# Designs tried in a protein design run: peptides against a protein of PDB entry 8YR4. Part 82

Target 1, 309 residues: chain A of PDB entry 8YR4
Amino acid sequence: PRGSPALQLVVLICLGLMGLERALNVLVPIFYRNIVNLLTEKAPWNSLAWTVTSYVFLKFLQGGGTGSTGFVSNLRTFLWIRVQQFTSRRVELLIFSHLHELSLRWHLGRRTGEVLRIADRGTSSVTGLLSYLVFNVIPTLADIIIGIIYFSMFFNAWFGLIVFLCMSLYLTLTIVVTEWRTKFRRAMNTQENATRARAVDSLLNFETVKYYNAESYEVERYREAIIKYQGLEWKSSASLVLLNQTQNLVIGLGLLAGSLLCAYFVTEQKLQVGDYVLFGTYIIQLYMPLNWFGTYYRMIQTNFIDMEN

## One batch from the design tools (peptide; made by RFdiffusion4, then SolubleMPNN)

Design b2_p15_6_s1 (from b2_p15_6, 13 letters changed)
Fold by OpenDDE base, seed 1:
Structure b2_p15_6_s1 (fold): chain B 309 residues (1-309), chain A 15 residues (1-15)
Amino acid sequence: as target 1 above (309 residues)
Amino acid sequence: SAREEREREIERERE
């Protein structure tokens, strides 16, 4: 935002808060590890109580596994409202100015309500895309990279490799299955719109339908359109279940492999019991935002298509 | 699912 130094400062603060969220994603598992180790060692109550209190405070800042409920995330979202409004207004004004530069022939062929709907879709698509990229996609990828580095440095290199392979496979399958699903979703939405249009046209022409006693015929055509829609809806929904189950399986296999390896190293006294808990906690933390990655990817694709039209 | 519900909510905010 070049026009307002205040908004530039807010953007820098939001980026700083995003960095803090990444730090919290590493620190929370570490403090949880330390609690488990202190409990195992039968450490003095004062040390344990301080570590537990610190963990709970960090967990309050981080929030739950979705990341959206933490104090830092909420503060970031709150501060970002003004930046989003500025960006939205700027995009809306750019679209509006571009619409005024378009040929009279383009305007004569379109209804004013359609033009406004195109402008609103364009604004929503750009602002939505930017928000999802900056606040969901990029942070999730950063957390994966930080995780690989952390496990490679502080654990055996085999842990870093397991996380790398698991997350790479997860992302690849998520993209491939989401692209495969997109055709079913598009077909569903197209059929929904066609079914709705048919119902509206039939009701607008109700006098003609009544004059010809064609009510039963229109109802039957509407029923056929609904059945066709439901067949496409089922394919869309079934493909979503398949995506979710595939994602769950990949994470489950990664968690199994890593947990077994952790348990083995704990039995060899190379790792502590807390390290096992850290690994499991960290993998679950990575999984929570990744579950939405397919949704974000689809939204990104839809927004790009809506911007090209 | 909570995911499908949020997907629908995000779709509704676009319409």
Scores: peptide ipSAE 0.023, ipTM 0.667, DockQ to the pose 0.108; fails the geometry check
Fold by OpenDDE base, seed 4:
Structure b2_p15_6_s1 (fold): chain B 309 residues (1-309), chain A 15 residues (1-15)
Amino acid sequence: as target 1 above (309 residues)
Amino acid sequence: SAREEREREIERERE
């Protein structure tokens, strides 16, 4: 944000908080590992109590792995409100200025309500795209890269390879299935709008419908539109279940392969029991934000299409 | 608004 040093500082603080979230995503599993190792070694209560207290505090800062419930994420979101408002206002003013530069012929060909709706869509699309890219997509990709590096350095190259293959397959399938799903969702939304429009038109023409005793006919036409909508809704919902199951299967296979390999290395005394727990907890932590990656990708695609129109 | 509809869609995908 050019022109406000205060907002620039807030952006830097938000970037710092994003870095802290990445550090927490590594530290929380490490502290959990340490608790398991200390419990296995029957360590003195004082060291265990400090490690548990530190873990719980770090977990409070991190939140439930979805990123949305952690103290650091909430603080970042809170601070970002002012930056978002500044960005939205700037985009709105740019769009509004551009609309005033357009020819009178362009304005006469469109209803004022359509022009405002285009402006609102454009503003929402740009601000939404940037927010999802910066706060959800980039951090998730960073956590994957950090995970691959961490497992490659501290466990074995094979663990890094498993995580790499699992996450690459997960992302690829998520994109492909999400693009396929987007067709069903668009068809559903188009039919929903058509069904709503039919209901509105029937109600606006209530006097005409009553004059012709056509109430039963309009109800039947509305019923047919609902059935058609529900057929598209079912395809959309079933495609979401298929996406979720595909994602779960890929993560499950990655977790299986990595867990078996961890167990093998623990039996060979190359890794500790806590390292097995670390792998499982870290993969689950990667899974939680990745489950939403399809939604973020779809929102990005929708926002790009809404900007082209 | 289109934003509230997106927020509701995000909430529905969380359930």
Scores: peptide ipSAE 0.019, ipTM 0.626, DockQ to the pose 0.503; fails the geometry check
Fold by OpenDDE base, seed 5:
Structure b2_p15_6_s1 (fold): chain B 309 residues (1-309), chain A 15 residues (1-15)
Amino acid sequence: as target 1 above (309 residues)
Amino acid sequence: SAREEREREIERERE
């Protein structure tokens, strides 16, 4: 945001809050580990109560799931509203100015509603893509890297390797299956548009349909179009279930391998019971935002295609 | 699924 020092400061604060979210993603599992260890050791109530209170406070700051519901994330989102509005308005004005520079022949060949829809799609694609990249994709990748480093340094190189292999396989399969699904989604959307167009054409020609008593014929043609749409919708939805199940399987295998290894080291007294809980908690925390990664990837890919047109 | 519903909402916001 050139020209507004206030918006530049807000961007810097938002980046600082994003860094704080990354720190919380590491600290929350550590404090949870410490609680489990203190409970196992039957530690004094004062130490336990302080650690529990600190954990709950950190968990309030972090939130649950993707971190999107935590106090820090909510504060970031609140502060970002003005930056988003400034960016959207700037993009919209640039598109609008560019549309006015286009030839009269380009405008005469298009409906005003189509031109506005192109402008609106252009604005939403740019602003949406940037928001998803900055607030969802980059933070998730950062959390994975931080996780690999943390487990490699504080546990064993084997834990870092398990997380690396699990997350690399997860991301690769998510991309490959999402690209495969895109074919089914495009076919579904094309058939939806064709079904909608048929319904609109039938309703616009209502008097003609009534004149020929062709209502039953138009209803049957519409039914056939719906059945064809539902066949494509089923393929799209089934492919989503397959993606989700594949993702779940990869995380399940990573969790199994790491949990067995952790349990083994606990039995050998190399790790504590709290370390087992930390590993499981941290892997689940990484999984929650990754579940949406396929959706974000597809959105990014679609937005790039929409910007090239 | 909450994911499918959110995917549909994001799709509708683009149309």
Scores: peptide ipSAE 0.023, ipTM 0.679, DockQ to the pose 0.111
Fold by OpenDDE base, seed 2:
Structure b2_p15_6_s1 (fold): chain B 309 residues (1-309), chain A 15 residues (1-15)
Amino acid sequence: as target 1 above (309 residues)
Amino acid sequence: SAREEREREIERERE
């Protein structure tokens, strides 16, 4: 934001908080490992209690439970509201200024409500795309890279390779299956709009339908349109289940391969029991944001299409 | 699912 030094400072604080989230994603599994190792070694209560308290505090900062957002993420989201509002207002004013520069012929062919709807869609698409890229996609890719580096340096090159192959295959299949699903979703949305239009047209012409006693015919035609819609909805929903199951299988295979290798190295006394727990915990933590990656990717694609129109 | 419902809600807010 070029016009406000206060908003520039807020952006820098938000970037610092994003860096802290990346550090927490590494530290939380490490502290959990340390608890397991201290429990295995029957360490004194004072050391164990300090490590458990530190872990719980770090976990409160991180969040990442089912439906729970961490304190750092909530603070970032709160501070970002002002930056988002500034960006939205700037995009709205740019679109509005551009609309006033358009030819009278362009305005005469459109209703004022349609022009405002185009402006609102354009603003929402730009601000949404930027938010998803900066706060979801980039951090998730950073966490994967940090994970690969961590496992390659502190475990063995084989663990880094397993994480790399698993995440690369996961991302590739997520993109390919999401692009395949987009065809079914577009077909569903087109048929939904067509079914809605037919219902609206039938209801607007209700006097004509009553005059001809054609209510049974219009109901049957609407039923056929619903059945056709539900056939496309089923394909869309079934393709989502297939995506989720494919993602789950890839992560499951990576978790299996890495867990077996970790268990083997623990039996050879090259790794500790806590390192086995760390690997499983860390992979699950990487998976949680990736589960939404297909949704974010589709939303990014939709926003690009909406900006080109 | 809660994910599909949230995906539909985000789509409805754009339309």
Scores: peptide ipSAE 0.021, ipTM 0.659, DockQ to the pose 0.111; fails the geometry check

Design b2_p15_6_s2 (from b2_p15_6, 11 letters changed)
Fold by OpenDDE base, seed 4:
Structure b2_p15_6_s2 (fold): chain B 309 residues (1-309), chain A 15 residues (1-15)
Amino acid sequence: as target 1 above (309 residues)
Amino acid sequence: SAEKERQEEIERDKA
């Protein structure tokens, strides 16, 4: 934000908190590994209790692996409210200024309520897009890269390769299936709007419908529109289930391959039991924000198309 | 806004 040093400081603090979230995403599995190793070695209670207490504190800061429930994420979201409001207001004023620069002929052809709805959609789309890119997409990609580097350095190149192949396949399939799904979602939303418009038009013309005794005809037309909507809603929902199941299968295969390889290296005494637990914990932790990647990618695509219009 | 939030919430509950 240009012109407010206080908001610039808040942005820097939010970026620092995002860096802390990335550090927590590495540290939490490491501390969990250390607990398992200390339990296996029957270490002294004082060392175990300190490591467990530290793990629980780090887990409180991180949250449940859904990036939305941790103290650090909540603090970041809270601090970002003022930055979002500043950005929203700036985009809204830019759109409003641009609307005033448009020709009188453009305004005479549109209802003022429709123009305001386009402006509100445009503002929400730009601010939403930026927030999802900065706070969800970029951090998730960073966690994947950090994970690949971590496993390649501390385990073996084979683990880094499994994570790389799994995440690359996951992202590619997420993009491809999300692009395919976006067609069904657009068709659903278009039919929902058409069904709603038909209901509103029928209710606004209620006296005319009563005069012609056309209630049964309007109800039948509304039923047909609902059935058509539900057919598109089913395709949209079924395509979401297919996306989620495809994502789950890819992560499941990556978890299987990596867990078998971990188990093998533990049997060869190249890794400890805690390293097996670390791998599983870290992969599951990477999976949680990745479930949302399809939603973020779709919002990115929708917001780009809404900006071209 | 509210419909997008509700669809994001419905997709949150389905993910």
Scores: peptide ipSAE 0.022, ipTM 0.634, DockQ to the pose 0.312
Fold by OpenDDE base, seed 5:
Structure b2_p15_6_s2 (fold): chain B 309 residues (1-309), chain A 15 residues (1-15)
Amino acid sequence: as target 1 above (309 residues)
Amino acid sequence: SAEKERQEEIERDKA
């Protein structure tokens, strides 16, 4: 935002908060490890209580689950509202000015409601694409890289390799299966629009339908259109289940391989019990945002196509 | 995830 130093400062603060989220994503598993080790060693209550209190505080800052609802993420989201509004308004004004520069022939061929819908889609696509890239895709990739580095430095190099292979395979399969399923989704959306158009046409011609007592015929045509839609919807939904199961299988295999290797090194007294818990916790933590990666990829792809139109 | 489906529905409703 070149025109407002205040908004530039807010962007810098949001970037700093994103960096803090990445640090918390490493620290929380480490503190959890330390609690498990202290419990195993039967450490003094004072040391344990301090570590537990610190962990709970860090966990409050981080949040947990699908889309970290922690204090840091909430603060970032709150501060970003003004930046998003500024960006949206700027894109909307650029689209509006461009629409006024277009030829009279372009306007005469289109309905005003269609032009507004194109403008709204264009604004939403650009702002959406930027938000998904900056707040979801880039942070997730950063957390993977940080994870690989952390495991390679503080664990055996084999753990870094397992995480690298697991995440690379996960991302690749997510992209490939998402591109494949996009065909089914497009077919479903086309049939949905056609089914809706038939329903609207039948209702607009209501007087004619009543005059000919053709209600049963129109209902049967609508039923056939619904059955055809549901056949395409099933393919779309089944392809989503296949994507989710493929993702779950890849993470499960990575978790199995790494957990077995970690357990082996704990039995050999090369790692502590807490290190086993750290590995499992960190892999599950990486899985949470990755579950949405297919959705983000599809959104990005749709928004790119909507910008080219 | 059922949440992923709901987000895909929210995107269908925005389209």
Scores: peptide ipSAE 0.021, ipTM 0.669, DockQ to the pose 0.110
Fold by OpenDDE base, seed 1:
Formats: sequence, structure tokens, C-alpha cells
Structure b2_p15_6_s2 (fold): chain B 309 residues (1-309), chain A 15 residues (1-15)
Amino acid sequence: as target 1 above (309 residues)
Amino acid sequence: SAEKERQEEIERDKA
């Protein structure tokens, strides 16, 4: 970002956060190994509890290993929004200025391919929704139910309760935050369409713009429309970071409560070290597809509204 | 627009 020292500092911070993500990817497995060793050696509860708490804190910073859901990744994504917007706006203005230098013949020849693209979108949307429901949403809900039953029967009712409360809170917050976010997304899409319509109208009136030497005026109006769009895009993107961070926090609290309880029962010789590994692995496996649940819910909601119109 | 936004959002949610 040439010309903004603030955006240059943000890029440097984002690079530092990417370095921290790489360090966390090494540290998290090391702390996990240390927990397994301490459980095997029957170490004192105070040492175990500190190591488990430290592991869960590092796992909260890292997220699910996807690199997109951890606190550090969310902070990086949040800071990067302004850098992306600056770069996008600069590229869009350069392309728009270049399109106003092109001949009228280039603009007239491109209209015929748009109609086929609308029909393919409708059929692809319905088939895509059905595939996301059947292959992602339903299996994820089934895995949660199976997990609650499994942990209630084979571990203790307390484990089933922790998973139930964690997943119920996760799903409820995902729906509520996604519905709240949908308002910002609709406003963004409406302003995108209005900004595109202004660019198309300016380019269709190319001869009039050239006759009055009004290219600089049309570029400034387009710049104002982009700034208004980017204000709505920032709200949409920041609301996504908030959703991901809320999801990460809920899973982190569930993992903390369940991992401490597992470690306690292993110290009392009621559970084996393998049961601790199983619980942690299963919660992480549930977390991976659940990160997409907000995206699937939003796609379902959007496509239902698009089928009613 | 909506499918490109969905694909860009799917790609953005994957990134």
C-alpha cells in the first residue's frame, strides 16, 4: 500500500501474525504430547490442569488447524480487510479508467453471453443446496447426536451434557449471528449492483462522456460509489470475523471443560489415557465441518428467498 | 452476481 504508512504497518502486523500461526502449529502438538505423557506418568493434578489450560489456550489461538478459525487468523483477517479494500479500489479504478480508453466497438459485442448464465445459476443453486444439506448439514447434525449418545453411555452423563450444551450454544449463536449478518450482506449486494449499474451506464454513454471531456468526473463518481460499497463490505467482513471468533470461543470453552474433566477422571483411574485422546479428537472432528454451518445456513436462506422471487 | 459472490464467499470462508 504505497502512500499510507498506517496500511504498511497493518501489513507488517499481518506478516507477524502469520509467523505466530506457524509457531502455534508446532507448539500445539507438543503441548498435546506433554498432556499424554503427564497422564501416563500419573503426574499431580495441578501440573496436569496447568498444561491442559495452556494447551486449550494455544488451541484457541490456533483454531481447528484450518488456519481460518483461530483467534490469530481472525485478527489477521480483520486487519487485512482495509488492505484488501485499498488494493481492490485501486485495481477497479485502473480497470474503469482503461475501459473508458477502449473503443465503442469493444462494448457493443459482449451482451449475448449473459442470458445463458442466469439459467445455469438457478438449476446449479437448487442442486448445490440439496448437496450441502445431504452431504454436510445432515451428517454434521448426526455426528453431534451420535457424540452426545456415545459420551453419555461410555464416559459419563457429564460429558454428554458438556457436548450438548456446547453444540446447542454453538448452533444457536451461529443462527443468531448469521441472521444479524444477513442484513449487512443484503445491503452490500444492493450497493454492489448499484455501483455496477453506474459503471455500465457511464460506459454505455461513452460518446457523451468523451464529447464533454467528463472522464475525470465519471471516475470520481465511481470512486464515491466504491467507497460507499467498501463501507458495507467492511461491515459484512467484520461480522464474519465476529461469527468465526464466537464459534471458536464456544468450542474452546467446551474443549476446556471436557478436557479438564477427562484429565480429572484419568487421574482418578475411572478413564484411560486413550479416552482423553478420543474426546479431544472427536471434538476437533465435530468442529471442522461446524465452521461451515453458518455459510450453509446463509446459502439455504439466500436461495429460498431467491426461489420465492 | 450471487453465484460469483457465493463462490467468492466460499473461497473467502476457505481462506
Scores: peptide ipSAE 0.022, ipTM 0.646, DockQ to the pose 0.222
Fold by OpenDDE base, seed 2:
Structure b2_p15_6_s2 (fold): chain B 309 residues (1-309), chain A 15 residues (1-15)
Amino acid sequence: as target 1 above (309 residues)
Amino acid sequence: SAEKERQEEIERDKA
């Protein structure tokens, strides 16, 4: 934010907190591994208790295990409110100034309430897009890259390859299936709007419908529109289930391949039992934010289309 | 309406 050093400092703190979240995403699985190894070795209670306490504290900072946001993420979100408000207000003022530069003919053809609704949609689309890119998409991609590097350096290169192939296939299929399902969703939304318009038109013409005793005819037409909508809704919902199942299958195959390879290296005494638990925990941890990637991708596409209009 | 539609979309994607 130009002109406010206080907001610039808040942005730097938020970026530092995002870096801390990335570090926690590596440290939490490592500490969990260490607990399993200490339990296997029957280590002294003092060492075990310190490692468990440290793990629980790191897990509180990270969150994610129960779908709850961690303390670091909550603190980042809280500090970011002022930056988002500054950005929103700046975009809103830019749109408003541009609307005042438009021709009188453009303003005379539109209701003032419609112009304000266009401005609000434009502001919401820009601020939404920026928030999803900075706080969801970029961090998720960073966590994947960090995961590939970690497994390639501290495990056998085969683990880094499995994670790379699994995550690349997951992202590719998520994009392809999300683009495919977007057609069904657009068709559903178009039919929903058409069904709603028919209901509004029937209610506005209530006197005419009563005059002709056409109530049963209007109800039957509305039923046909609902059945047509539900046929498109089913396709949209079924395509979402197919996306989720495809994602689960890709992660399941990656988890299977990596878990079998871990088990093999544990039998050869090249890895410890804790390293098997680390791999499973880390893959599941990478999977949690990736479930939302299809939603973020769709929201990004929608926000771009809403900015072009 | 758009915020509610986005929230309903997010809730539909969580379900």
Scores: peptide ipSAE 0.020, ipTM 0.620, DockQ to the pose 0.638; fails the geometry check

Design b2_p15_6_s3 (from b2_p15_6, 12 letters changed)
Fold by OpenDDE base, seed 5:
Structure b2_p15_6_s3 (fold): chain B 309 residues (1-309), chain A 15 residues (1-15)
Amino acid sequence: as target 1 above (309 residues)
Amino acid sequence: AAEEERREEIERERE
């Protein structure tokens, strides 16, 4: 943000908090591993109590693994409100000034409510796109990379490879299936708008419908439009279930392969029981934000299309 | 499920 040193400092603090979230995503599984190992070794109560207390404190800072409910994420979100408002206002003023520079012919063909809707969509699209990229997409990709590096360095190169292949396949399938399902969503939205338009037209012509006793005919036409909409909605919803199941299958296969390999290395006394628990916990932790990746990708695509209009 | 809830929340913020 140019012109406000205070907002620049807030941006730097938010970036620092994002870095802290990444550190917590590594530390929380490590401390959980350490608890399991200390319990297995029947370690003294003082060392166990300190490690448990430290874990609970780190878990409070991190939240439920989605980051969204953690103290650090809440603090980041709170501090970012002013930065978002500054960015939104700047984009809104740029769009508004641009609308005033457009030709009279462009304005004469459009209603004021349509122009405002274009401005609001444009502002929401730009600010939404930036927020999703910075706070959801980039951190998720960073957590995956950090995970690959961590497992490659502290376990075996095979664990890093499993995580890499699993996450790469997950992301690729998420993109491909999301692009495929976008066709069904567009068809659904088009039919929703057509169904709404029919209802509005019928209500605007209510006196004419009453005069001809055509209420039953209009209701039947509306019912047919709803059935057509529900057929498209079912395709959209079924495609979402297919996406979720495909994602679950990929993560399940990665978890299976890595857990079997980890169990094997524990039997060979190369890894500890806590390392098995760490792997499972870390993979599930990576999976939680990835569940939303398809949503973020779709929103990014929608926002790009809304910016081109 | 998560995608629908967030869509409904975004649609409610637009009304």
Scores: peptide ipSAE 0.025, ipTM 0.683, DockQ to the pose 0.108
Fold by OpenDDE base, seed 4:
Structure b2_p15_6_s3 (fold): chain B 309 residues (1-309), chain A 15 residues (1-15)
Amino acid sequence: as target 1 above (309 residues)
Amino acid sequence: AAEEERREEIERERE
């Protein structure tokens, strides 16, 4: 944000908090590993209690693995409100100034309420897109890269390869299935709007419908529109289930391959029992944000299309 | 994915 050093400082603090979240995503599994190893070794209560307390504190800072419920994420979101408001206002003023530069012919062809609605949608789309890119997409990609590096360095190159292949396949399939799914969602939304428009038109013309005793005809037309909508809704919902299941299968296969390999290395005494628990915990932790990646990708695509219209 | 779609749906119903 140019012109406010206070908002620039808030942005830097938010970036610092994002870095802290990435560090927590590595530290939480490590501390959990250490607890399991200390329990296995029958370590003194004082050492165990300190490690458990530290783990719980780090877990409170991190949240439930989605990051969204953690203290650090909540603090970041809170601090970002002012930055978002500044950005939104700037985009809104840019859109508004651009609308005033548009030809009188463009304004005469559109209702003022429609123009304002386009401006509001445009502002929301841009600010939403930026927020999702910065706070969800980029951090998730960073966590994957950090995970690959961590497993490659501290376990074996094979673990890094499994995570790389699993996450690459996950992201690729998520994109491909989301793009395929977007067609069904657009068709659903278009039919929903058409169904709503028919209901509104029928209600606005109530006197005419009553005069012609066409109530049964309008109800039947509305029913047909609902059935058509529900057919498209089913395709949208079924495609979402297919996406979720595909994602779950990819993660499940990655978890299986990595867990079997980890178990094998534990049997060879190259890894500890805690390292097995770490791997499973870390993969599940990576999965939680990734489950939303399809939604983020879709929102990004929708916002780009809404900006072109 | 499903909950955020529902959230977007609720946000669209408020517009």
Scores: peptide ipSAE 0.027, ipTM 0.685, DockQ to the pose 0.113
Fold by OpenDDE base, seed 2:
Formats: structure tokens, C-alpha cells, sequence
Structure b2_p15_6_s3 (fold): chain B 309 residues (1-309), chain A 15 residues (1-15)
């Protein structure tokens, strides 16, 4: 935001908080590992109590791994409200100014309420897209890269390779299956709009339907439209289950391969029991934001199409 | 479930 130094400072604070979230995503599994190792070694209570208290405090700052429920994330979201409002207002004023520059012929063909609805959809689409890219997509990709670097440096190159292959396959399959699913979603939405339009037209022609005693005929036509819609809805919902199951299978295979390799290195005394727990905890922590990646990718695609129209 | 609820919220905000 070029016009307000206060909003520029808020953006810098939000970027700093995003960096802190990335640090917490590494530190929380490390502290959890340390607790497990201290418990295994039967360490003195004072060291254990300090490490547990520090872990709980870091976990409070991080939240439940969905990225949205931690104190740092909530503080970032709260501070970002003013930046979002400034960006939204700027986009809205740009769209409004552009609408006033359009030809009288363009305005005569459209109702003022339709023009306002196009402006509101355009503003929401742009502001939403930017927020999802900056706060969900980029941080998730950063956490994956940090995870690959961490496992490659502190465990073994084989762990970095497993995480790299697992996350690359997960992202690739998520994109491919989401693009495939988008066809079913578009077909469903088109049939939903057609079914709704038919119901509205039948109700607007209520007097004509009553005059011809055609209520049973209109109900049967509406039932046939609902059955066609439900056939497309089932394909959309079944494709979502297939996406989720494919994602779960890829993460399950990565977790299996890495957990077996961890267990092997623990038996060879190259790793500690806490390192096995760290690997499982870290992979699950990386997976939780990625479960929403398909939703973000679809939202990005939808918002891009809505901006081109 | 969470993806469907978020769709319904986005669709309700567009009405």
C-alpha cells in the first residue's frame, strides 16, 4: 500500500509473523523429539518440565497444524484485516472508475444492479485470490522446501529424497485429479443453474400452469432435472473422495517408507527413538495444510476464469 | 465436509 506508512509497517509485521510460523513449524517437532528422548533417558524432572512447558508454549503459538488456529496466525489475520480492506477499497474504486469510462451503449444494455454485482464479484475475486496465494499457497510450499532441507541436513539424504518424492507426487496428483474433477464440477454447476432456472420459470408461469392443470407435468419435469443434477453431483462428490483417498495413499506410502527407514536406523543406533517420533509428527504436520491445496488450486482457477470474463 | 461448507459460504456471499 503506497499511500500509508502505517499499513506498510503492518504488512512488514505480517511478513515477520509468517516467518515466525515457519520457524515454529520446525521447532515444535524438534521440542517434541527432545521430550521423547528425555523420557527414554529418564532425565531429571527439572529438564523435562522445562522442555514440556516450552513445547506447550510453542504449540500454543503454532496451533493445531491447520495454520489458521494458532496465536501467531490469529494475530496475523487480525492485523491483515486493515490491509485487506485497503486493497479491496482500492480495487473497488478502480473498477468503479473504469465502469464510468465505459460507453453509454454498454450501460444501456445492463441493469445498474447487474453492473454493481459484477463489480462486487470482481473485487472479492481479486482480493480473495491474493490472500490465498500469499497466506496459504506460498507458506505451504515454503514449509515443504524447509522440510526437505531439514531432513537432508539433519537425518540423511535418503529422508530428504523420500519427502521430496512424496510431496512432489502429492502435489502433481492433486493438480491432475483437481483438473479432472473441475470438469465434473462445471457440469454440475451448469445443470444446477438450468434446474433452478426451470423451477423459477415454472413458478413465474404459475397462472398458466394452473389454467392447464399441468402441475403434475411440471413436477415430473422438475424431478427429471433433479435426477440429472444428482447424477452429476454424485460424480463430483465421488471424485472428491477419490482425490482425498489418493492424497491419503501418497502420504501413507511416504510415511511408511520413512518410518521403516527411521526404525532401521534406530536399530543400528544411528538415530534415537525421538527421531522416529519427529519424522512421523513432521510429515503429518506438512500434510495438514496440503489437504486444503486442492481447494486453493480450484479457487485460483475459478477466480482466474472470473477475472477473464 | 469442510470443502462443501466453504463452498456454501462462498456461494452465500455471492448471492
Amino acid sequence: as target 1 above (309 residues)
Amino acid sequence: AAEEERREEIERERE
Scores: peptide ipSAE 0.023, ipTM 0.661, DockQ to the pose 0.109; fails the geometry check
Fold by OpenDDE base, seed 3:
Structure b2_p15_6_s3 (fold): chain B 309 residues (1-309), chain A 15 residues (1-15)
Amino acid sequence: as target 1 above (309 residues)
Amino acid sequence: AAEEERREEIERERE
C-alpha cells in the first residue's frame, strides 16, 4: 500500500503479530513441558500455579493451535480487514479501468452480467491468493523451519532430522497427490456445469417439452447426467480420503520415530519426562495447519489459472 | 478437516 502510511503501519503491525504467533508456537509447548517437569518433581504449589497461569495465558493468545482462533490471530485478522479492503478496491478499479480500455467488439460479444462476474471473480481470486500466501502458506513454512532449528539446538540433531524428513515427505506427497486430485476435481466441476446447463435448458424449453410430451425423456437424460456426475464426485472424494490418510501415515510415522527416540533418551537420563510431552505437543501443533496445506496449494493453483484466463 | 475443506470450497463456489 504505497499511498497510505497508516496502512503501511497496519501491515507492519500484522507482520509483528505473525512473528508473535511463531514465538507462541514455541513457548506454549515449552511451558507445558515445564508444568510436567514441576509435577514430576513435586514442586511447591506457588511455582506450579504461576507456571500453569502463564501457560493458560499463552494458550489464550495462541488459541487452538490452528492459528485461526487465538487472540493474536483474531487481532491480526481484524487489523487486516482494512488492508484487504484497500487491496480489493485497488484491484477492482484496475480491472474496471482495463475493461473500459477493451474494444467495443469484446463488449458486444458479452453480456453485461458476465463482464461483472468476470471482474468480481478476478478481484476475489487476487485478494484470496494474497491472503492465503501471507497468512497460511508462509507462516506454516516458517513454523516448520523454526521447529527444525529448535529441535536441532535444544534436543539432538536426530530430532531435527526426523522433523525435516517427515515434513519434507509430507509436503512432497501433499503436492503430488493434490496435483493428481485436481484432475478429478476439474472433471467433476466440468460435469456439474454440464448437468446444470442441461437442467436449465430443459426448464427454459419447458413449453416445447410439454408440447412433445417429452418430460420422461428429459428426466432420464438428467438422471444419466447426475449418475455421471456422482461417479466423478466419488473419485474426487475418494482421492481426498487418500490424501488425508497419506498425510496421517507420514505424521504418524514421524511421531512414532521421534517419540521412541525421545523415550529412549529419557531412559538414558539425557532428556526429562516433560521433553517427551513437548515433542508430541509440538508435532501435533505443526500438523494442524499442515492438514490444510493441500487445500491452500490447490486454491493457489486455481486462482493462478483463473487469473491467466 | 477434509469435510470442512469441502464445505468451505462449496461455500466459496456459491459466493
Scores: peptide ipSAE 0.028, ipTM 0.697, DockQ to the pose 0.108; fails the geometry check

